# Peptides against a protein of PDB entry 5VZU, part 61

Target 1, 271 residues: chain A of PDB entry 5VZU
Amino acid sequence: GRTLEDIFHEHMQELILMKFIYTSQYDNCLTYRRIYLPPSRPDDLIKPGLFKGTYGSHGLEIVMLSFHGRRARGTKITGDPNIPAGQQTVEIDLRHRIQLPDLENQRNFNELSRIVLEVRERVRQEQQEGGHEAGEGRGRQGPRESQPSPAQPRAEAPSKGPDGTPGEDGGEPGDAVAAAEQPAQCGQGQPFVLPVGVSSRNEDYPRTCRMCFYGTGLIAGHGFTSPERTPGVFILFDEDRFGFVWLELKSFSLYSRVQATFRNADAPSPQ

## One batch from the design tools (peptide; made by RFdiffusion4, then SolubleMPNN)

Design b2_p14_1_s3 (from b2_p14_1, 5 letters changed)
Fold by OpenDDE base, seed 3:
Structure b2_p14_1_s3 (fold): chain B 271 residues (1-271), chain A 14 residues (1-14)
Amino acid sequence: as target 1 above (271 residues)
Amino acid sequence: SVLEEMRKLFQVTS
């Protein structure tokens, strides 16, 4: 039988071969496309831009982070043997915050899995409800045959008089208990640790996070075969670092901002 | 499966 070592060596040989094939495709025909940095908006969770990520055996990848209202998007700038450049590697739903438990319970992968799967089910329900409202609205545009009903003359209904009785109804101002939005403790990151059995390339990740959100990652076989979305957690560490926990893969990717300043990387103003 | 292939890719570097 093949040993675990034989399987490891075969898999590494396949990865090296796929990397070689992928890089050798560039010798034939290269299409160069200019990439523009997304404009920063005041409501953006962090500054949009280029981040360097680690994807295990794929090594270093470049992802563009951008914000689209209540969604964030990671777009691949570098392709790999599985997922070509220009694909959306991660899609984040900023409506669905993930609340991490205490540090002890964060070590439990099953607890994180439960929390993420509950949020995934809510997102699925919201999509089904929104699909039904769009379906019922289309059915009632039966062709209104505009039968030209003849213009019957509007009789002038008489001007009823001004009787001004000032009803003193002292409607008590219902105390709209403004649910005091507990000031989101915007400043203090919570302690963060990866669950047991989640693989990371190294232990060098931030041990505090600001907030987490539900998201999905793109996975595929070699040559972009059978692409699918897998559930995960977007973890905001700081202005320059975020992570993604790939729940079904039991893996963690760390993304760090590319600190290089690019001249003329801003999108041209729409003339 | 694609998930099994991707799991192998992530495990080889851990």
Scores: peptide ipSAE 0.118, ipTM 0.784, DockQ to the pose 0.471
Fold by OpenDDE base, seed 4:
Structure b2_p14_1_s3 (fold): chain B 271 residues (1-271), chain A 14 residues (1-14)
Amino acid sequence: as target 1 above (271 residues)
Amino acid sequence: SVLEEMRKLFQVTS
């Protein structure tokens, strides 16, 4: 039978060949598009910008991180054989924070899977409810033909009387001590480890994270065939590093800020 | 499936 190594070599040869074909076919017809850095906003989780990621067999990828209200987006600046440049490789829902368990339980892939799938189901429910509200709001602009309903004089129904006994039963209000959710101190990073069976190209990832969010990653076949969104976890490590756990793929991608200062790369001020 | 193809893409680099 084919070894995993044989399958690896064949697949790497195909990817190299595809990359060579793509680079050689476009050698005569390069379209250059200017990329602007997203403007930073005070409410942005981190400064938006260019990040370099190591993504499986594709090698080094460049992704633009941008913030769009309660959503973050990773847009491919470099394409690969599966997903072309300009696609949203990751979409992060900043409303749906993922609470990682303790370090011992973080090693359990099934625990992370449970947490992510529970959030995915909530996101799906919210999308269905919001879709219904948007649908119902358009239907009721039927013309208000104000047919003047004739004022039928509703008869004075009589004043039944007053009797008054105030039963005093002083049921003691049980102090439901609302356990004050201690505001997770934004300052101290949580210990972080990848679950067992999640592959990382490099074992050199940050062992402390600030916060995690639910997100989806884009996956596709070669030539962008059958594109699908797969659930994952966005992990903010620091101002310059984030990760994405591809849950169904059991893979981790690390992204690091491109430290190059681009002069004049700012988006033109909206006039 | 696309997921199985992508798993190969990711696993092959570990």
Scores: peptide ipSAE 0.102, ipTM 0.769, DockQ to the pose 0.507
Fold by OpenDDE base, seed 5:
Structure b2_p14_1_s3 (fold): chain B 271 residues (1-271), chain A 14 residues (1-14)
Amino acid sequence: as target 1 above (271 residues)
Amino acid sequence: SVLEEMRKLFQVTS
């Protein structure tokens, strides 16, 4: 039977061949686009910039991490046979923190899957509710042509009726149990381990993480066919490292900051 | 499906 190694080698050969075909086809049409580093903002979760990612069979890739309010984005700087450069490989919802369980329960893939899918359903509900508000707001601008209906007159009618019974309905103030948002103890990292059956290229991932967020990753067939978003977990390890768990793929990608300083790589200030 | 293809790709590299 085909070993996993045989399938890996066959697939690596196909990916290498595809890379070779793409590079050779573009050799005559190399368009150089300058990449600007996003400016750092005080509210950014970490400094934005270039990160070197490890993607299973795809090898080493470069992504740009940027922040967009309560969302983070990983944009591919390097393309692969499935997803071209410039695509958003990961989209992170910084509104939806993932709370990892204890280290024992972190080994349970089904527990992580449950947690992520519950958050995915909340995100879906919020999108549906926000879509309804945007839909109702457009319906009311029917031009009320105020035809000036004529001034029909002042009829006076008078009548008095009396009775003022003061119903004392003592509405008990319902204790709004403010669900105390436990202040995210941002300071101390928690022990981290990949679930059993989640693939990592190496065992050399950080064993402590600061926080996790819900996110989606982009997947596609070869040639960017049938692109779709798959649910996952963004894991912040430190200022220079983050991970992404591809839930449905059962894979983990580790991203490490590119420490190289580039002269004049900062985006020009918007004039 | 793309998921099944990609799943095979990511699993073979573990």
Scores: peptide ipSAE 0.119, ipTM 0.784, DockQ to the pose 0.510
Fold by OpenDDE base, seed 2:
Structure b2_p14_1_s3 (fold): chain B 271 residues (1-271), chain A 14 residues (1-14)
Amino acid sequence: as target 1 above (271 residues)
Amino acid sequence: SVLEEMRKLFQVTS
């Protein structure tokens, strides 16, 4: 029978051959595009920039992280046989924070799956409702002819009546223990572990995370065939590290900041 | 499906 090792070797040989074919085909028509670093904004979750990560079988990739209001985007700087350079490998919804459970329940893949799928359904509902509000808001700018509705004056009606009794019942004010809204500990990292059965190329991932958000990753067949978005979790570890859990793929990608100063990499100021 | 192919690719390289 084919061993897992045989399947791995055959697949790696195919990937290497594909990478070689693509690289050799592009050598005849290489379009070099200048990449500019996105400008940093005060409200950015972390400093935008280049991150190196591991993407499944493709190995090392370079991604540009950028912020766009309530969305973050990972853009591929390195292409692969499935997804060309310039595509959005991840899109993060900064409106939809993922609350990770305790460390014991974080090991349960079904619990993470439940949490992510509930958020995915909320995102779908908000997209449907926002589509309706944008549709209905255009229709009703018909000129409201302000017909002066006349000031009809009526009427008197009457008086009754008086009674009665003052029942005292002195129900003790039950101390509404104001559940102190635990101040959203935006600053304290929580313990982090991957769920059982989520593959990671390296077990050396941060064991503490700052916050998590709902997001989607791009997947495709070879040659960018049938591209689709798959649900996942963006995990912010620190200023220089983030992860993405590919829920349906049961895989984890770790991204680390490229600690390089690029001269002349700033975007030209919009004139 | 693309998901099945990609899932195989991720599983074999983990």
Scores: peptide ipSAE 0.116, ipTM 0.782, DockQ to the pose 0.471

Design b2_p14_1_s4 (from b2_p14_1, 5 letters changed)
Fold by OpenDDE base, seed 4:
Structure b2_p14_1_s4 (fold): chain B 271 residues (1-271), chain A 14 residues (1-14)
Amino acid sequence: as target 1 above (271 residues)
Amino acid sequence: SKLEEMRKLFQVTS
């Protein structure tokens, strides 16, 4: 039978061959497009910009992180055999925070899976409800033909009398113990570990995270065949590092800011 | 399946 090593070598050979074919086919016809860095906004979760990620066999990938209101987006600057450059490799819903459990329970993949899938269902419900409101709002601009409905006479409904006695029911004010919303400690990082069975290229990832959000990652076959979104978790480690847990793939991608300063890389101000 | 193919892409190289 094929060993796992045989399957690994065959797959690595295929990826190298694909990379060679792609590079060789385009060697005579390269189109260059200028990339602008996204402008920073005060409400951005972190400074937008270029991040370098590692996708196992695909090696080093460059992703542009940008913020779009309550959404963040990772856009591929480098393509791979599955997902071309310019595609949104990750889409993050900043409305749907993922609360990680304690460090012991973070090792349980099934618990993370439950949390993520519950958020996925909420996102689906919100999309269905918002789709219905947008659909119904367009239908009712039928012309209000103001047919003057005739003034039917005001029947004088009779003045029923006053007498109801004030019952002094002294209902004790039940102490509504205001569950003190523990202020979400925005400042302290939470201990972080990958669930058992989530693959990472290495164990060199931050062991503390600031916050997590629900997101979707783009997956496709070779040549961008049958593209779909798979659920995952965006993990903000710090100002310069984030991760994405691909839930269904049981994989983790780490992204680190490109520390290079680019002169004149800002988008031209809208005139 | 496509998911198995993608798992192969991610898992074989970790």
Scores: peptide ipSAE 0.072, ipTM 0.758, DockQ to the pose 0.477
Fold by OpenDDE base, seed 5:
Structure b2_p14_1_s4 (fold): chain B 271 residues (1-271), chain A 14 residues (1-14)
Amino acid sequence: as target 1 above (271 residues)
Amino acid sequence: SKLEEMRKLFQVTS
């Protein structure tokens, strides 16, 4: 029977062939698009820019990291057989921090999976609630045609009824202990290890991280078929390195800043 | 499934 290894080898050969076909097609029809580096903002988690990422079997890819308020985005600069260039390979929700457990419990994939899936459900609830507020606001502008219903006069009746008892029930204001979101001490790195069974191309990932966030990654079949978002964890290591754990794929991508200075790569100031 | 195909794609490096 075909071993799992045989299927992987055949699939790698297919990927290499697809990469070759795509590369050969690009050689025949080179469309050059200028890439502009996003402007840095003071509130950006790290400096935006180009990062080289490892996608396991896909090899080395280039991703643009950019910040959009409380969201970060990784946009593919290089395409692969599954995800073309210009697609958002990762979308990070900077509102939803992932707290990694201790180093021992970080080895447990099921614990990381639980934490990420709980955050995913919170994100879904927030999206449903925000969708309801946007829906209710549009409904009420029915034009009340003020039909002038006529002035019928009826007068009278007076009736008295009495009783007064002022029930004093002093409902104590339950102290909503606003769980003070302890300002994430940005300064102390946490020991970091990949869960058992998460594939990394190289074990040469940083063993300390600053913070983690919930995010989603884009996955597709060959030729960008049936694209979908899969849950994951964005891991900030330092100013020049971040990772993404693809939870459902059990894979890790490491991204390192491209240190090359590009002349005139700055985005034109929005006039 | 597509997820299984993608798992195959990412796991080939293990």
Scores: peptide ipSAE 0.079, ipTM 0.766, DockQ to the pose 0.507
Fold by OpenDDE base, seed 3:
Structure b2_p14_1_s4 (fold): chain B 271 residues (1-271), chain A 14 residues (1-14)
Amino acid sequence: as target 1 above (271 residues)
Amino acid sequence: SKLEEMRKLFQVTS
């Protein structure tokens, strides 16, 4: 029978071959496209831009992070044997914050899985409800046959008078208890640890996070075969670092901002 | 499966 070592070596050889094929395709026809940095908006969770990610066997990848209202998007700048450049590697739903448990319970993968799957179910329900409202609205455009009903002259009914009785109804101002949005404690990061059994290339990840959000990652076979979205967790560490926990893959990817300043990388103003 | 292929890809480098 094949040993685990034989399977490992065969898989490594296949990966090296796929990397070689992928790099060799560049020798025949390269289409260069200028990439523009997305404009920064005041409401962006962090400054948009280029991030350097670590994906297991693929090595170093460049991802563009951009914000689109209540969604964030990671777009591949570098392709790999599975997912070509220009694909959305991660989609983050900024409406669905994930609350991490205490540090002890963060070690439990099943607890993180429960939390993420509960949020995934809420997202699915919201999508179904929004789909029904869009469906019912289309059914009522039956063709109004515009029968030209003749313009009968409606008579001027008379101006009845002014009786101004001031009803004193002293409606008590219902104290709208402004739910004091507890000022999001913008400053205190939560202690962070990866669950047991989540693989990371390096243990050198931030041990404190600011916020977590539900998201989906794109996975594919070699040559972009059978592409699908897998659930995950976006972890915001700081202004220059975020992570993604690939829940079903039990893996973690760390992304760090590319500190290089690019001249003329801003999108031209729409004329 | 594709998920198993992707798991192998991530495990080989952890």
Scores: peptide ipSAE 0.084, ipTM 0.767, DockQ to the pose 0.478
Fold by OpenDDE base, seed 2:
Structure b2_p14_1_s4 (fold): chain B 271 residues (1-271), chain A 14 residues (1-14)
Amino acid sequence: as target 1 above (271 residues)
Amino acid sequence: SKLEEMRKLFQVTS
């Protein structure tokens, strides 16, 4: 029978061959596009810029992280055999924070899956409702000629009587211990561990995260065939590191800031 | 399925 090692070898040979074919095809028609760094904004979750990531089969990738109001985007700077450069490898919804459970329950993949799928359903509902509000808001500009409906006098129905029974029962005010909303400590990192059965190329990932958000990743077959969005979790570790959990793939990608300063990489000011 | 192919691609090389 085919061993996992045989499947690995066959797949690695195919990837190497594909990378070779693509590299050789590029020699015939290299389109160079100048990349500009996104401008930093005060409200950006972290400084935008270039991050190096590791994907399972594809090796080292460069992704541009940028912020767009309540969304963040990872744009591929390096293409791979499945997804060309310039595609949005991750799209993050900064409206939908993922609350990770305690460290014990973080090991349970089914718990993370439940949390992510619940948020995915909320995002779907909000998209349907927002589509309806945008549709209904255009239709009702018909001039409501407010014909003044005549004020028919509401008849005073009579004040029936007084019955006064006094029952005293002095039930003690149970101290509603106001569950002190623990101030969402916006600054304290939470202990972080990958769920059992989520693959990571490196076990040396950060064991503390600042915050998590719902997002989607782009997946495709070889040559960008049948592209689709798969649900995942964006994990902010610190100013220079983030991760993405590919839920359906059971994979984790770690991204680290490229510390190199590029001269003349600033976007031209919009004239 | 395509997802199973992609899963194999991610899992076998990690």
Scores: peptide ipSAE 0.074, ipTM 0.762, DockQ to the pose 0.514

Design b2_p14_2_s1 (from b2_p14_2, 8 letters changed)
Fold by OpenDDE base, seed 2:
Structure b2_p14_2_s1 (fold): chain B 271 residues (1-271), chain A 14 residues (1-14)
Amino acid sequence: as target 1 above (271 residues)
Amino acid sequence: RDEVLAEMSRLFNE
């Protein structure tokens, strides 16, 4: 019988062959573009830069993480047979934090799915409302010729009298203990585990996360056919590690910072 | 869609 090792070797050979075929087909049209590291900003969630990830059976991917206000973006530096280099493999909405349940409920895939789909629906509603506000705001700047309505003299309605009954009833102000919104301790890591049935290539993922956000991943068929966005969870572990849970694929990708220092990789100053 | 999800699921889970 074929061993799991035989199947893995055959699949790796197919991937290598696909890599060879698509590189060879495009060799006459390969455009080499210099990659510049994004400038760091004080408000960036972590330092932007290059991360290496495990992306399914394709092996090692290089992704550039960058921050764009309330959005983060993972851009493919390495292409694959499905998604070419320069595509946005992940798009993260930093407005929509995902709150993970306790460690027991984190094992439940249906619970994570519920949480993510509820956030997806909120994002969809906000996009519809923001589209309406942008549409309505342009229509109403008709020049309201403010015709000066003549100041009709408001008649002095008379000062009715003083009746002063003093009823004292000193109802004690019930101390509404303002539930001090415990400042979400931005620094305490939460215990983290993947849901049952989410595939991870490496069981050695961080067991503590700082924060999670709603995001979408890009999927496509071979040759970038039928590209679509699928919902997922961006998981920030630390300054050098993040993950992405592909909800519909039931897969987890771990990304680790490339620690190499690159000379002349800084973006040219905007002239 | 379902074909892309099936293909990608194979590529992620194999």
Scores: peptide ipSAE 0.274, ipTM 0.893, DockQ to the pose 0.696
Fold by OpenDDE base, seed 1:
Structure b2_p14_2_s1 (fold): chain B 271 residues (1-271), chain A 14 residues (1-14)
Amino acid sequence: as target 1 above (271 residues)
Amino acid sequence: RDEVLAEMSRLFNE
C-alpha cells in the first residue's frame, strides 16, 4: 500500500509540476496588479491587512483580510492550483456569531456541525425574505393626472382647556429582583479546542478565542473547476491571529498577521 | 461536488 509519505510526496510533486506548468505557460504574458492595503476603520473587528495562512500541503498562503460593514473577507493574494489569486477564500458574516459550547462539548464535531448548520439555515431564510420585498415595489406607477386641487383655507383649531384630575393610585413596588445578567465580560477569551477529527497542520493553535462567526470558504478542483462555498467557522483568537474551520473538509486553517511593513502600500486617497 | 470535496480534503489533510 502507499504510505502517507508516498501520498504526500506524489501530491507535492503534482503541486510543484502544476506551479511550473502555470509559470512556464504564462512566462510571455505576466500581468502585474498593484495590491493596496485596506484602510482601517474604527468598527473593524481587528486591523485589516495581510495574513499568512496554512492550507494543508499547499504550504504558505497569503490572504488579505478586509472589512465590509457586517462582513469580513479573506482575499487570496497567492493563488494555488485550485483557486487563483484574487478569489475570496473566506467570507465571514459578522451578523451571525457562533457560540461555542463548553470545552468538553467543543471536542464533539457533531455538536459544532449542528450549531453551524442551524446558523446556515437562518442565513438562507434571511436571504429569501429580503429577496421578496425588493420585487413587489416597482409595479404601480400609473400616470397620476395632475389635477390641481384647490387651496382650501386655514381653519383655526380651537384652544381646548384645562382639566387636571390627580388620581392617586399607590400600586405597591413588587421587588422583582432582576437577576442582573452579568454583562458577558467582553475582554476574556473562552477556552478553545478543535473538535476530534478536525485536522490541523500544526497543533500550535491558540487555546483561547475571543469570538467566532459563521462564514463560508471557497473550494474548487484543479484549474478552478466547480467552485463552491462550504460552511465554516471564523475564529478570532487575537489582533494578529484568526482561524477558519472548514466544516465539510474537517480541516482548520490558521492565519497569522504578516508583520512586514510595506512602503507606499496604502491606497491613494480618493481624490 | 463530492469529487471537489474529496480533492480538497486530500489537499487539506496531507
Scores: peptide ipSAE 0.246, ipTM 0.881, DockQ to the pose 0.668
Fold by OpenDDE base, seed 5:
Structure b2_p14_2_s1 (fold): chain B 271 residues (1-271), chain A 14 residues (1-14)
Amino acid sequence: as target 1 above (271 residues)
Amino acid sequence: RDEVLAEMSRLFNE
């Protein structure tokens, strides 16, 4: 029978062949785009830059991590047969921290799935509510056609209707306990383990993480067919390493900072 | 969708 290794090798050969076909088809028309490193901001979770991703059969990928207010973004620098270069492989919502359970419960994929899906539904609700506020603001500028309704006249009547007492219904202001945005305490690192059934190419991932956030990953068929966002977890390990758990794929991608110094890779100052 | 998930799951897990 074919071993898992044989299947893996055949699949890797297919991916290499696909990559070769794609590169060869475009070889005569390769447009080289200069990549600029995003400027670092003081409020960035970690220094932005290039990270080397270890995916499954895709091998080695380069992703640019950048920060955009309350969002982080991983942009593919290397494309693959499914997702071309320049696509946002991961989008991280820095507003929605994922709290990992204890180390024992971290082994439970269903527990992680529950936590992530609950956050996904909150994000969906917030998007729907924010969409309604933006929608209602545009509707009211109906042109008041001031039709000159005519002058009709007189009527009199005076009547005195009575003395309805002001009920002092002292509606207590419900203290909207603003859920205090707990400042992202650089908490002490917590023990980290992948859930059972989450694939990692190797067990060589950090066993301690600083914090986790809700995010979405991009998936597509070959040739970027039917692209969609799937829920996942961004895991910050340290200044130079992060991971992404692809929840629906039951896979983990580890990203490590590219330590190479690039001359003249800084973004031109916005003039 | 399920086909893409299956394909991608294969790609990530093999």
Scores: peptide ipSAE 0.246, ipTM 0.881, DockQ to the pose 0.707
Fold by OpenDDE base, seed 4:
Structure b2_p14_2_s1 (fold): chain B 271 residues (1-271), chain A 14 residues (1-14)
Amino acid sequence: as target 1 above (271 residues)
Amino acid sequence: RDEVLAEMSRLFNE
């Protein structure tokens, strides 16, 4: 029988061969596009820029992280056989924060799955409601035909009277225990661990995270066949590191900022 | 779908 090692070697050979075919077939037709770094905004969760991902057998991937109001986006700078360059590998909804449980319950994949799927359903509901409001708002500019509806008369409905009984019912003020909204401690990281059964290329990921958000990752077959969005968790570790948990794939991708300083890589100011 | 998930799962986990 084939060993797991034989299967791994065959798969790695196939990936190397695919990479070789892709690089060799396009050797005569390389189109270079200048990439500009996104401008930083005050409300950006972290500084936008280039991040390197190290996940799976594909090795090194480069993504551009950018912020678009209440959404963040990871755009592939490097393509792979499944997802071409320029695709949005991850989309993060900054409206939908994921609250990770305590460290003990973070090991439970089913708990993370529950939390993520509940947020996914809220996002779907909001998209359906927002789609209806955008549809209904266009229909009502029918011409206001000013039909002069006639002046129907002022019927003098009568003055009925007075009576004043002052019932004193001294309802005790129920102490509404104001549930102290624990101030979301925006500053302190929480302990972080991957759920059991989530694959990581290595155990070298940050064990503390600042915050998490609902997101979707792009998956496709070879040649970008049957592309779909799969639910996941964007994990902000620090200013220079984030992760993405691919829920359905049970996989984790770690991204680290490219520390290279690029001169003249900023987008030209809009004139 | 399941084929794409299986393919991607291999790519991420192998």
Scores: peptide ipSAE 0.237, ipTM 0.876, DockQ to the pose 0.616

